# Peptides against a protein of PDB entry 3MAZ, part 111

Target 1, 99 residues: chain A of PDB entry 3MAZ
Amino acid sequence: VLNPMPACFYTVSRKEATEMLQKNPSLGNMILRPGSDSRNYSITIRQEIDIPRIKHYKVMSVGQNYTIELEKPVTLPNLFSVIDYFVKETRGNLRPFIC
Target 2, 99 residues: chain A of PDB entry 3MAZ as posed
Amino acid sequence: VLNPMPACFYTVSRKEATEMLQKNPSLGNMILRPGSDSRNYSITIRQEIDIPRIKHYKVMSVGQNYTIELEKPVTLPNLFSVIDYFVKETRGNLRPFIA

## One batch from the design tools (peptide; made by RFdiffusion4, then SolubleMPNN)

Design b2_p30_6_s4 (from b2_p30_6, 13 letters changed)
Fold by OpenDDE base, seed 5:
Structure b2_p30_6_s4 (fold): chain B 99 residues (1-99), chain A 30 residues (1-30)
Amino acid sequence: as target 1 above (99 residues)
Amino acid sequence: SNSDLELKEPSKEELEKRLKEEEELRKLLE
């Protein structure tokens, strides 16, 4: 079966994503979900550096690319690259949530 | 609200685990 979306994509709300990550931290700590607007997305993470912290990032669809709304925005060619960016930049601290 | 990424270096244990896995894979393929 061909799935055009990353494995950690779920059609859930911000609240639901938070609950998923809190309930099963061993399954991963990063979820991709629909944004408030069509064709936009959000990343919800539960990062444990000192204490568990929930954070959200806007992933804006811009043309054929996606821009992560950061202090210094990052533009990537597809959602798979977005996931890879979060994994690599945190050196594996963030892992896609797979259930 | 939006947040900026917080980066964390891999722990010593995690790094050692990765090295061990690499070594085991190497040995298996020899």
Scores: peptide ipSAE 0.027, ipTM 0.480, DockQ to the pose 0.051
Fold by OpenDDE base, seed 3:
Structure b2_p30_6_s4 (fold): chain B 99 residues (1-99), chain A 30 residues (1-30)
Amino acid sequence: as target 1 above (99 residues)
Amino acid sequence: SNSDLELKEPSKEELEKRLKEEEELRKLLE
């Protein structure tokens, strides 16, 4: 039995994800999407503090875990934990895009 | 292109947890 994906996961490109976040900011500001390589993913966010900023994060599949490519990498057991990490570390500033 | 996130500075407990997880992962992949 295959586990479900996070609700903010969409099979979209970097460009499409950016457009989704820009078009409906009220639905959330974080999208999980397939990476360019097998078993890898990317997180696209849109934060609007001073000005709108689009950022992308690489999520690498390592063994049975996932590593967020940051200056100080963070390894988590599943993609749900990855989403939770982004929400908690930003104190709720980032919210999964749900439509 | 990758971007860095402004994160909370990890506590000693969090650092120890991360180290433990890294070691377990290393052993699994050996």
Scores: peptide ipSAE 0.029, ipTM 0.466, DockQ to the pose 0.067
Fold by OpenDDE base, seed 4:
Structure b2_p30_6_s4 (fold): chain B 99 residues (1-99), chain A 30 residues (1-30)
Amino acid sequence: as target 1 above (99 residues)
Amino acid sequence: SNSDLELKEPSKEELEKRLKEEEELRKLLE
């Protein structure tokens, strides 16, 4: 089954995403959601290394790629790769929220 | 309020925790 969007994508607001992650942490800690304009997106995470910490990242559509707005920006070919990046770079600390 | 990703090396305990959660997640994806 191929979907045009990652499984952790939900058409929710920043607030709703935060609530989803807080209510069911066992389902994952990373959500991809619509950005403010066009084909831009945002990723909301809830890491629990020491204490729960909510953070938000901008994923900007650049040409046919996507750039994660970090101190040192990272550009990837598609949203699936963006999700994969967050999972791999954190060695599994971040996992897509699946409900 | 955008944030920069903080990449920390997980402890042994954290790795075991993530492994368990990964297995549960795998089941949900099946």
Scores: peptide ipSAE 0.029, ipTM 0.495, DockQ to the pose 0.040
Fold by OpenDDE base, seed 2:
Structure b2_p30_6_s4 (fold): chain B 99 residues (1-99), chain A 30 residues (1-30)
Amino acid sequence: as target 1 above (99 residues)
Amino acid sequence: SNSDLELKEPSKEELEKRLKEEEELRKLLE
């Protein structure tokens, strides 16, 4: 059965996502959540390279694709690819939060 | 607020792959 959304997607607020990642770091460090606008999303991460750091990324729906709002934007075909991008580009440092 | 991702340095192969994918997606969005 194909899931319509990535497993790390949760209908939570920015604050709730932060709390989830802080309380259970062993379950992962990346959450996909609804954006403030309709049909857009946000990625919340908690990296522990030197010290724990919370960061948020805007993921904009553009047609059938999604664009990660970075200094140099990255466009991907679906939300699964967005998650994969974060995992691969950090060489596994980021992992989807699965509870 | 929004943040920029600190990416790991990609290999030449990975960079070329991403460049190709980005180009294809760019064409679809234009």
Scores: peptide ipSAE 0.031, ipTM 0.505, DockQ to the pose 0.053

Design b2_p30_7_s1
Fold by OpenDDE base, seed 4:
Structure b2_p30_7_s1 (fold): chain B 99 residues (1-99), chain A 30 residues (1-30)
Amino acid sequence: as target 1 above (99 residues)
Amino acid sequence: SSSALKKKLEEEQKELQADLQAARDAAESL
């Protein structure tokens, strides 16, 4: 069985993701998108604490899991957990972009 | 106040932001 993708997954480029987040901040500030390699992904966020800041993170498929390429890498069992991690670790400041 | 909330959030994300910044820098170099 192939599980569905998180609701904030969009088949968009880095540039397109940035534009989406900038155009509709009220819909969320985090997008999951395809990475440069098969089965790899990227997270694009737009945090607005002091000023709006766009940031990108790699999410690498490693075996049956996914690793967020942080200075201290975090490995999680699925992409839903990856999204959850970003939400919880930022105390809800990051929210999935939902159209 | 909004300022107080802002400071609290920044403190709570202190460790995370440092880690995320490193990840961002690596991603931007691709």
Scores: peptide ipSAE 0.099, ipTM 0.631, DockQ to the pose 0.050
Fold by OpenDDE base, seed 3:
Structure b2_p30_7_s1 (fold): chain B 99 residues (1-99), chain A 30 residues (1-30)
Amino acid sequence: as target 1 above (99 residues)
Amino acid sequence: SSSALKKKLEEEQKELQADLQAARDAAESL
């Protein structure tokens, strides 16, 4: 069975994603959502080290790959790899939101 | 201790956090 989208993908707005993460932090702290353009996406995170902080990142579709808009951009082959990147690079501090 | 673990995590993520911070709140912006 082919899964086209990561488990933490939800068709929600920026505000809705923020509310989801705040209300149920035990379910995860990272959501993938549609961007302003149909071909692009956004990631909303709620990272808690000292205090909870909400941040949003742009994920741009470039050809058959995806680029995370960072000071040093990161290009990955698919959205699953994008989620994996955020999990591994934060050593598990970020976890996909699963409800 | 919990405080020691938190400090270690912050140190390990220093470079990543700096890069991520630059992209904050830019998800819907041009």
Scores: peptide ipSAE 0.100, ipTM 0.632, DockQ to the pose 0.049
Fold by OpenDDE base, seed 5:
Structure b2_p30_7_s1 (fold): chain B 99 residues (1-99), chain A 30 residues (1-30)
Amino acid sequence: as target 1 above (99 residues)
Amino acid sequence: SSSALKKKLEEEQKELQADLQAARDAAESL
């Protein structure tokens, strides 16, 4: 049985995610992708304030929840909540990449 | 102006961006 994933989830590498965001910035600036050989995930973003800046964040599966690997870790119940957190905490600066 | 808006956004996100930058250093390569 297939479970739904956030709309900005793509089965792409770090390099491919970077290229996607650079090519079509109008479609959004945040991608969720599989982690390296694991059940975990990573988020790639492209913020454009003064200049374009690419950044990556680790999202670790912990029990039934997910933890964003920040200096002060944030634990959320599902991947949809993870995406929502990035959107809300940046006041909409980060937007899911919708192709 | 565009410049004024950009500066305002940067100020509002200063604390969050500092935390996010730390996370980047630990992200997997693939």
Scores: peptide ipSAE 0.102, ipTM 0.637, DockQ to the pose 0.050
Fold by OpenDDE base, seed 2:
Structure b2_p30_7_s1 (fold): chain B 99 residues (1-99), chain A 30 residues (1-30)
Amino acid sequence: as target 1 above (99 residues)
Amino acid sequence: SSSALKKKLEEEQKELQADLQAARDAAESL
């Protein structure tokens, strides 16, 4: 089965993504969504370590790759790798939101 | 204990959280 976009990709706004994560935390805590411009994306997370925290990150399309806008930017070959990065770097604390 | 596990996770992600927090400052909402 072809999956052109990660399963946690939704065509939702920042506000809608936040609401989705808050309303259904059992389904996951990470959403990939369109950015303000067509080829860029954003990731919204609801990470709960001490307290629930909603945060947003830019994923910039750069050539054929994607760069996560972090203090130390991370460039990855595709959006699936971007999701994988967030999962692995948080040791599974972040999980893609699947509904 | 729950607190011990929480502390362990926080320590493991301390460096990442700093980077992610910096990323938040560059979020599209600004």
Scores: peptide ipSAE 0.097, ipTM 0.623, DockQ to the pose 0.049

Design b2_p30_7_s3
Fold by OpenDDE base, seed 5:
Structure b2_p30_7_s3 (fold): chain B 99 residues (1-99), chain A 30 residues (1-30)
Amino acid sequence: as target 1 above (99 residues)
Amino acid sequence: EEEEEEEEKKKEQKELQAALQEARDYAESL
C-alpha cells in the first residue's frame, strides 16, 4: 500500500506535535501536520543548536503546488519536495520525525 | 585543529538557524 503523505506527516495538533518532538528528539526534529481550520499544512521543527527552539511554518496549497511561507516564498510540486527542501537547505540539520 | 573545526561548524549552524528564524513564524491556536 502506497502512502500518499510523507512519513513525518501526523494528524496531530500544534501542541501535540511540539510534545512529540520534545519527548523523542532522537527520532527526528520535523513534523508535517494539518493546518488549522484549512486543507493546508504546517511544519513544526525543533532545532537544537544552542538551546531547543520550536518554530512553525505555513505550507499553503496553491493550485497543484505548495508554497512554504518564508521571507522569500518557495513553491514546490508536492509535500515530499517540501520535506526535502527543509532537509537540504539545512544540510541535514532538520530530519523528518519517524516514530 | 579539532577544536577549531568544531567552532567553525557551530558558527555555520548558528548562521543557518538565523536564516530559518528570520523566516515567517506562524501563530496557531492551541
Scores: peptide ipSAE 0.063, ipTM 0.576, DockQ to the pose 0.045
Fold by OpenDDE base, seed 4:
Structure b2_p30_7_s3 (fold): chain B 99 residues (1-99), chain A 30 residues (1-30)
Amino acid sequence: as target 1 above (99 residues)
Amino acid sequence: EEEEEEEEKKKEQKELQAALQEARDYAESL
């Protein structure tokens, strides 16, 4: 049975997400979390290419789709596709945080 | 936190495409 939300979705704050990723880097380095407004979300990542880098990205609900807010925005049909995008575009550098 | 996060995300979101390319290049170089 498919979950309604990606496995790396957690109802946590920006601070809590950062702490989760720092505490258990072996479990993944990407978290999806609620935004400040309903139906919007944020992605928190912790990359360690050179030094640990925490970054946050806004994911906006637009109609039935979701848009990653960038200079050239990326629109995807669901949150699972959003997670897949981050994984594939980084060739596996980013992995969903699973605990 | 909301106001601080919004300003931080605006800056970080401008860097995403560059960061994604960097991560891709790094992964390919391994």
Scores: peptide ipSAE 0.099, ipTM 0.658, DockQ to the pose 0.444
Fold by OpenDDE base, seed 3:
Structure b2_p30_7_s3 (fold): chain B 99 residues (1-99), chain A 30 residues (1-30)
Amino acid sequence: as target 1 above (99 residues)
Amino acid sequence: EEEEEEEEKKKEQKELQAALQEARDYAESL
């Protein structure tokens, strides 16, 4: 069974992700990348409301689901749902980076 | 003009944070 990754997933470091978002803001402002541990991931965003702000979120693999590490964690069934969560909850402010 | 724009942006930021918090609370209630 094939388990594809979201289109905004890139095998890049925290630094590289930041540079990607800063260099081409028109392509989107959110990327999913490998975490420091196997089966875990991180999301890097670049919001530009008042001033450019880079933020990072941990996405932990828990059983067959994924948990976004927040003050109050959010658990979702797959990585596509994780991306959808960030898009919907920000009412479109965050958009997946597609290059 | 620009002052009003800054205030609007600040309100937008606060609303975004509030929306995320609401979603978190809902998830915990399930």
Scores: peptide ipSAE 0.047, ipTM 0.516, DockQ to the pose 0.054
Fold by OpenDDE base, seed 1:
Structure b2_p30_7_s3 (fold): chain B 99 residues (1-99), chain A 30 residues (1-30)
Amino acid sequence: as target 1 above (99 residues)
Amino acid sequence: EEEEEEEEKKKEQKELQAALQEARDYAESL
């Protein structure tokens, strides 16, 4: 039913995403998931720079594009580009969770 | 050489982490 989505997209809740990342850190540390009540999304990450930290970021649907809610918002043409942005900006520190 | 590069990257990642902190989906935590 769903159109093509990034491999790290899972129809999971905030809590479920956190659990997935904590249980299997070797599979990746970034999950894309549905937003609360719209065509928006959230990114859940588990970074281990110093200590493990879970963070959640909003990805808002804006017209035909998507905007990552950052101090300086980043607008990208599709969700694949959103994932790519997180990977590239962190120079590979963030990796899509693939199970 | 490689160790020095990794340390520098680590520092950069910490800065990025800090910069992204305010972008937290606070609404989901309420």
Scores: peptide ipSAE 0.107, ipTM 0.629, DockQ to the pose 0.061

Design b2_p30_7_s4
Fold by OpenDDE base, seed 3:
Structure b2_p30_7_s4 (fold): chain B 99 residues (1-99), chain A 30 residues (1-30)
Amino acid sequence: as target 1 above (99 residues)
Amino acid sequence: SEEEKLKKELEEQKKLQEDLKKAREYAESL
């Protein structure tokens, strides 16, 4: 039995994700999307600490885990944990986009 | 004070943002 995907997962492109976040910031500021021709994914965020900033992070499938491609990589057991990491580490500044 | 707490929170968030800034941005294949 396969696990479901996080609620903020959308089968959209980098451009579409950016537009979604810019259009409705009240619905959240983080989305998970598919990577190109692989089992990998990407996280797109629109964080507004000083000014609005759009950024994209690679989430690489490694065995049965996932690694967030940071200078100091972070490996987690599933995509739900990946979303949780971004929320908790930013103390709620980042929130999953729920449309 | 409340002001001090807010300043600290902002600094912590900025620090994290700098760490995240160093992430490799994904370049998707066409």
Scores: peptide ipSAE 0.101, ipTM 0.593, DockQ to the pose 0.046; fails the geometry check
Fold by OpenDDE base, seed 2:
Structure b2_p30_7_s4 (fold): chain B 99 residues (1-99), chain A 30 residues (1-30)
Amino acid sequence: as target 1 above (99 residues)
Amino acid sequence: SEEEKLKKELEEQKKLQEDLKKAREYAESL
């Protein structure tokens, strides 16, 4: 089955995403969610390197691509690539939340 | 001001970039 959205995409709010990650850390620590009233998205993560920390990243839709809003922006062809980037860049520290 | 808003946004982006870097470095140190 070829899904149109990454498996860790959920139509949830920032608050709900945070709660999901806090309640079930064993299921993953990264969620993709819709941006507020826009075609854009947000990535919410919960890392436990030192202590549990919640972070949010903006993923902007630009043409047919997506740009992760960082000091040095990263542009990727699709949302699947965005998820892959976070996983690979952190050597697996970040894993998509799969419930 | 608008200038202050942009400055704050840039600082936040820098922090986010470093967070990803730290996560990678931590994983590699294990």
Scores: peptide ipSAE 0.094, ipTM 0.581, DockQ to the pose 0.836
Fold by OpenDDE base, seed 1:
Structure b2_p30_7_s4 (fold): chain B 99 residues (1-99), chain A 30 residues (1-30)
Amino acid sequence: as target 1 above (99 residues)
Amino acid sequence: SEEEKLKKELEEQKKLQEDLKKAREYAESL
């Protein structure tokens, strides 16, 4: 069964995602995008704590779940939960990019 | 004080930032 994608999902490259976040920081600072030639995904963030910092995280499709490749990997049941994880763990510092 | 509260919050956010740095960053070249 197909489920809707998170609102911050865009079919963009790493470079394009970076440019989107830099140009319109008021719209959010987190983008979900396709992985390279796979069913996997990547999260691009532009976090502004002290200075702007751009990072990219792998989100691997594993069976029916998704694993965020952190030092201690986190497995979640769907992409919405992945987005929620990034929002909650940063106490709202990360917000989905909506345009 | 409010200043100390903000300082503490910033420090906690920086700690999280450092933790996230330890994630395996996506390298599209690989």
Scores: peptide ipSAE 0.085, ipTM 0.574, DockQ to the pose 0.046
Fold by OpenDDE base, seed 5:
Structure b2_p30_7_s4 (fold): chain B 99 residues (1-99), chain A 30 residues (1-30)
Amino acid sequence: as target 1 above (99 residues)
Amino acid sequence: SEEEKLKKELEEQKKLQEDLKKAREYAESL
């Protein structure tokens, strides 16, 4: 029994997430997906600054919180906050992918 | 080795951090 997941969460693989973002960029450029055989998650983004670039971030479950694996790790209380962080930190450059 | 693998992973994390920074800076420049 899991709490409600962010709207941009999809039970897809890294490859499938990439395809989704490439196919419909107007629907958003960020997807949250399950980690490989684990309780962890991953964030896949498709940024269009100079050219389209696909990036993947690890979101590790640590206790009751989640840590985004960055040079300077960012720990947040839930997955909704993780998504919010990506949106706010980029001032809207990243937007959750909504089908 | 484990050390080399960890080193590469750290470098990747640093690059990802820079990517987020670039995205923010780009948004601010618009």
Scores: peptide ipSAE 0.087, ipTM 0.574, DockQ to the pose 0.858

Design b2_p30_8_s1 (from b2_p30_8 with D1N E5R R10P R11K D14E E24H D28L)
Fold by OpenDDE base, seed 2:
Structure b2_p30_8_s1 (fold): chain B 99 residues (1-99), chain A 30 residues (1-30)
Amino acid sequence: as target 1 above (99 residues)
Amino acid sequence: NEEIRNALKPKPLEELPESEREEHPDILLP
């Protein structure tokens, strides 16, 4: 069953996601996008603390769950939880990009 | 809180694909 996707999900490439975040930083700084040729996804963020920094994370589909590829991997039940994780762990610094 | 700061720490650069090997510092929290 295909559930609704998070609002910050866009069918864009790594490059396009980067450009979107750079062009309209006021709309948010986090995008969820499809991975290449798989059921996996990627998270692109543009964090502005000292200087703007673009980072990309892999979100691997594992069974019915998703694992964020971090130094210490985190497995969550759905993509909404993945987005929530990024928001909560940064205490709101990261916000989903809503176009 | 170091634990929180490390919550979104990416994998070491060496473990990333060459195509994605760019400046990738740890995420900082407010």
Scores: peptide ipSAE 0.361, ipTM 0.772, DockQ to the pose 0.272
Fold by OpenDDE base, seed 4:
Structure b2_p30_8_s1 (fold): chain B 99 residues (1-99), chain A 30 residues (1-30)
Amino acid sequence: as target 1 above (99 residues)
Amino acid sequence: NEEIRNALKPKPLEELPESEREEHPDILLP
């Protein structure tokens, strides 16, 4: 049985995630998606404060935790915390994409 | 806010695979 995933998780490719965010920006601007490896993930964001900008982050499964591959990596206990980190650190600028 | 920008600063471009280098703008924050 698959454990619950964050609401912004979609089994989509990088390209599909980008298109989703571009087509419906009002639904949110952050998507969690499968990574190239089984237990790894990627986060695609689309910020448009000045112009639309797409970024992709790697979320690596490390033991029982997850590490966001930033310049200063951040390790969190679950994917919900990963999403929360992005929301909190941007003071709500990033919002989970809810289709 | 510099602190916020640093919190989400991605890995340097040179550390990313070539396929991801074309989509690496800085994060813009309020």
Scores: peptide ipSAE 0.369, ipTM 0.779, DockQ to the pose 0.306
Fold by OpenDDE base, seed 1:
Structure b2_p30_8_s1 (fold): chain B 99 residues (1-99), chain A 30 residues (1-30)
Amino acid sequence: as target 1 above (99 residues)
Amino acid sequence: NEEIRNALKPKPLEELPESEREEHPDILLP
């Protein structure tokens, strides 16, 4: 069936997301979570390209689109596309965290 | 690699006020 939210979406805090990724790195390294505002979100990742790094990206709802707050912002039509962007731009280094 | 890092480069830390830097997306694990 069609899910309205990506599989890596969890209603967790910034701290909790960090702990989830650190505890079970084999399950994935990317979590989508609620932001401070009801219509905004955050992406928490744990990459090990060189050394382990935790990063939190803001995903701002703008109209019916979403903008990833990067140095050069990227606007996408839905949250599935946001997840896809992170996966594809890292050539599969980032994978959705699936419990 | 460098290309991956550039694709997801966050807003520069230096552009944020000191009070907001603790909320910056880039945190190194000890």
Scores: peptide ipSAE 0.285, ipTM 0.713, DockQ to the pose 0.471
Fold by OpenDDE base, seed 5:
Structure b2_p30_8_s1 (fold): chain B 99 residues (1-99), chain A 30 residues (1-30)
Amino acid sequence: as target 1 above (99 residues)
Amino acid sequence: NEEIRNALKPKPLEELPESEREEHPDILLP
């Protein structure tokens, strides 16, 4: 059984994700996308803390969990928790991109 | 906000695959 994916998951490349966030900032500023030839994923964000900046994060599958490749890695039980982490840690600055 | 930025500080760019890196870790938007 395949569990549902977060609403901000799109089968797009890094470049496409960047374009989506730049063109439609009102729809959100965070996209989850597939990694290259693996069960891993990437997160692309357009954060506006001081000025608009694009950043990319790796989300690695570790057993049945996921690890966000931060300076201090964070391991979570599912992709929904990964999205939640980004929202909470930014105090709502990041919101999933919903088109 | 410095605290928020630190919470999501990524690994150094050089530790990421080429497909996930750009010239700089932070890409400025127009």
Scores: peptide ipSAE 0.360, ipTM 0.785, DockQ to the pose 0.498

Design b2_p30_8_s2 (from b2_p30_8, 8 letters changed)
Fold by OpenDDE base, seed 5:
Structure b2_p30_8_s2 (fold): chain B 99 residues (1-99), chain A 30 residues (1-30)
Amino acid sequence: as target 1 above (99 residues)
Amino acid sequence: KEEIRNALKRMPLSKLPEELREEEPDILLP
């Protein structure tokens, strides 16, 4: 079965995503969720470098691609690539949250 | 799942680049 959405995608709010990551850190620390508006998305992460920190990122749908809103924006062809980017850039520190 | 769990138990190899900044506002669900 071809899944059009990454496994770590959940139709949850920002607050709910935070709670999910906090309650079950062993299941992963990254969630993809609906954006605040339109057909955009958001990434919520929970990293434990020094202390647990929650951060959120905008993933904007631009044409056929997606742009992660960073200081230096990164454009990727699909949401799977977006997830992969976060994993690779952190050398595996970030992992998709899988219930 | 097991792979993810094991990875989280290990010391981080890296952290997010400084370019990765927080910008997402909350969303409202009915």
Scores: peptide ipSAE 0.039, ipTM 0.661, DockQ to the pose 0.068; fails the geometry check
Fold by OpenDDE base, seed 2:
Structure b2_p30_8_s2 (fold): chain B 99 residues (1-99), chain A 30 residues (1-30)
Amino acid sequence: as target 1 above (99 residues)
Amino acid sequence: KEEIRNALKRMPLSKLPEELREEEPDILLP
């Protein structure tokens, strides 16, 4: 059974995601996209602090949960929670890209 | 958002969440 995906999910490559975020920064700065593996995903962000910086993160499907590949991995129950995590950790600096 | 952005700009990079400084290696979609 397929559940709905976060609004910032797009079937795009790393390069395309980067271009999307750079072209329309007013629409958001975070994209969820397919990973290199079927059940995995990646998060691409364009965080503007001192200067705009592009970063990418692996989101691995583990059982019924998802783990963000960080130095200290974070496991969450669904992709919506993954998006929420990035929003909260940056105190709202990161926002889902809505096109 | 603007207020948050300005607050972050005034914050040293070292104070940002350390976990969010890591990025994945280059991956390709099939």
Scores: peptide ipSAE 0.036, ipTM 0.645, DockQ to the pose 0.083
Fold by OpenDDE base, seed 4:
Structure b2_p30_8_s2 (fold): chain B 99 residues (1-99), chain A 30 residues (1-30)
Amino acid sequence: as target 1 above (99 residues)
Amino acid sequence: KEEIRNALKRMPLSKLPEELREEEPDILLP
């Protein structure tokens, strides 16, 4: 049984995610996508602070939780919380990409 | 969904924290 996925989740590759964000920046700048296996995910962002910059983050499934691979890892209970974390930490600078 | 909608309405108040660094290598989907 699968739980609902965040609205910004798309079954796309790293390259496709980058293209989506570049094509329609007004729709958001953050995408959640499948990782290297069925249990892991990745976050692709496109920030335009000075110039457009694409970055990717690994979201590893650990037990019932998810850990964002950062210098100081952040563990959260679900993927919705992962998205919320990126939004809150950037005070809204990052916005879920909604087609 | 409502929380996401609210997030989209917020104006950016800060840049990406320094702690949020790129950690994903180039990988392909299974």
Scores: peptide ipSAE 0.036, ipTM 0.645, DockQ to the pose 0.065
Fold by OpenDDE base, seed 1:
Structure b2_p30_8_s2 (fold): chain B 99 residues (1-99), chain A 30 residues (1-30)
Amino acid sequence: as target 1 above (99 residues)
Amino acid sequence: KEEIRNALKRMPLSKLPEELREEEPDILLP
């Protein structure tokens, strides 16, 4: 039993996450999912800037924090903060997928 | 808004040093 997770967390694969976002874009465009390691996670997004594009980001568990693998890594205290970062950084363009 | 456009570019297009191209292994689904 996992502790409370962000609403956009789903125990799905990369492929499944992509399909979810493509099938129901009105429900959001960002999914948090398990990473390759049980302690890590991945963020899958579907951005429609020019054309729909799927991107994946690593969210690494480091100690009791989480680091988003970016050119300039961002470390946050919990997964809720990770989601918040993606939302705020994109001025709300990214929205958690809620189904 | 230009500010928003730039924000959209920073994360998905510029902040990530390299896109995750490699497929992740299958995960155990409940």
Scores: peptide ipSAE 0.034, ipTM 0.621, DockQ to the pose 0.132

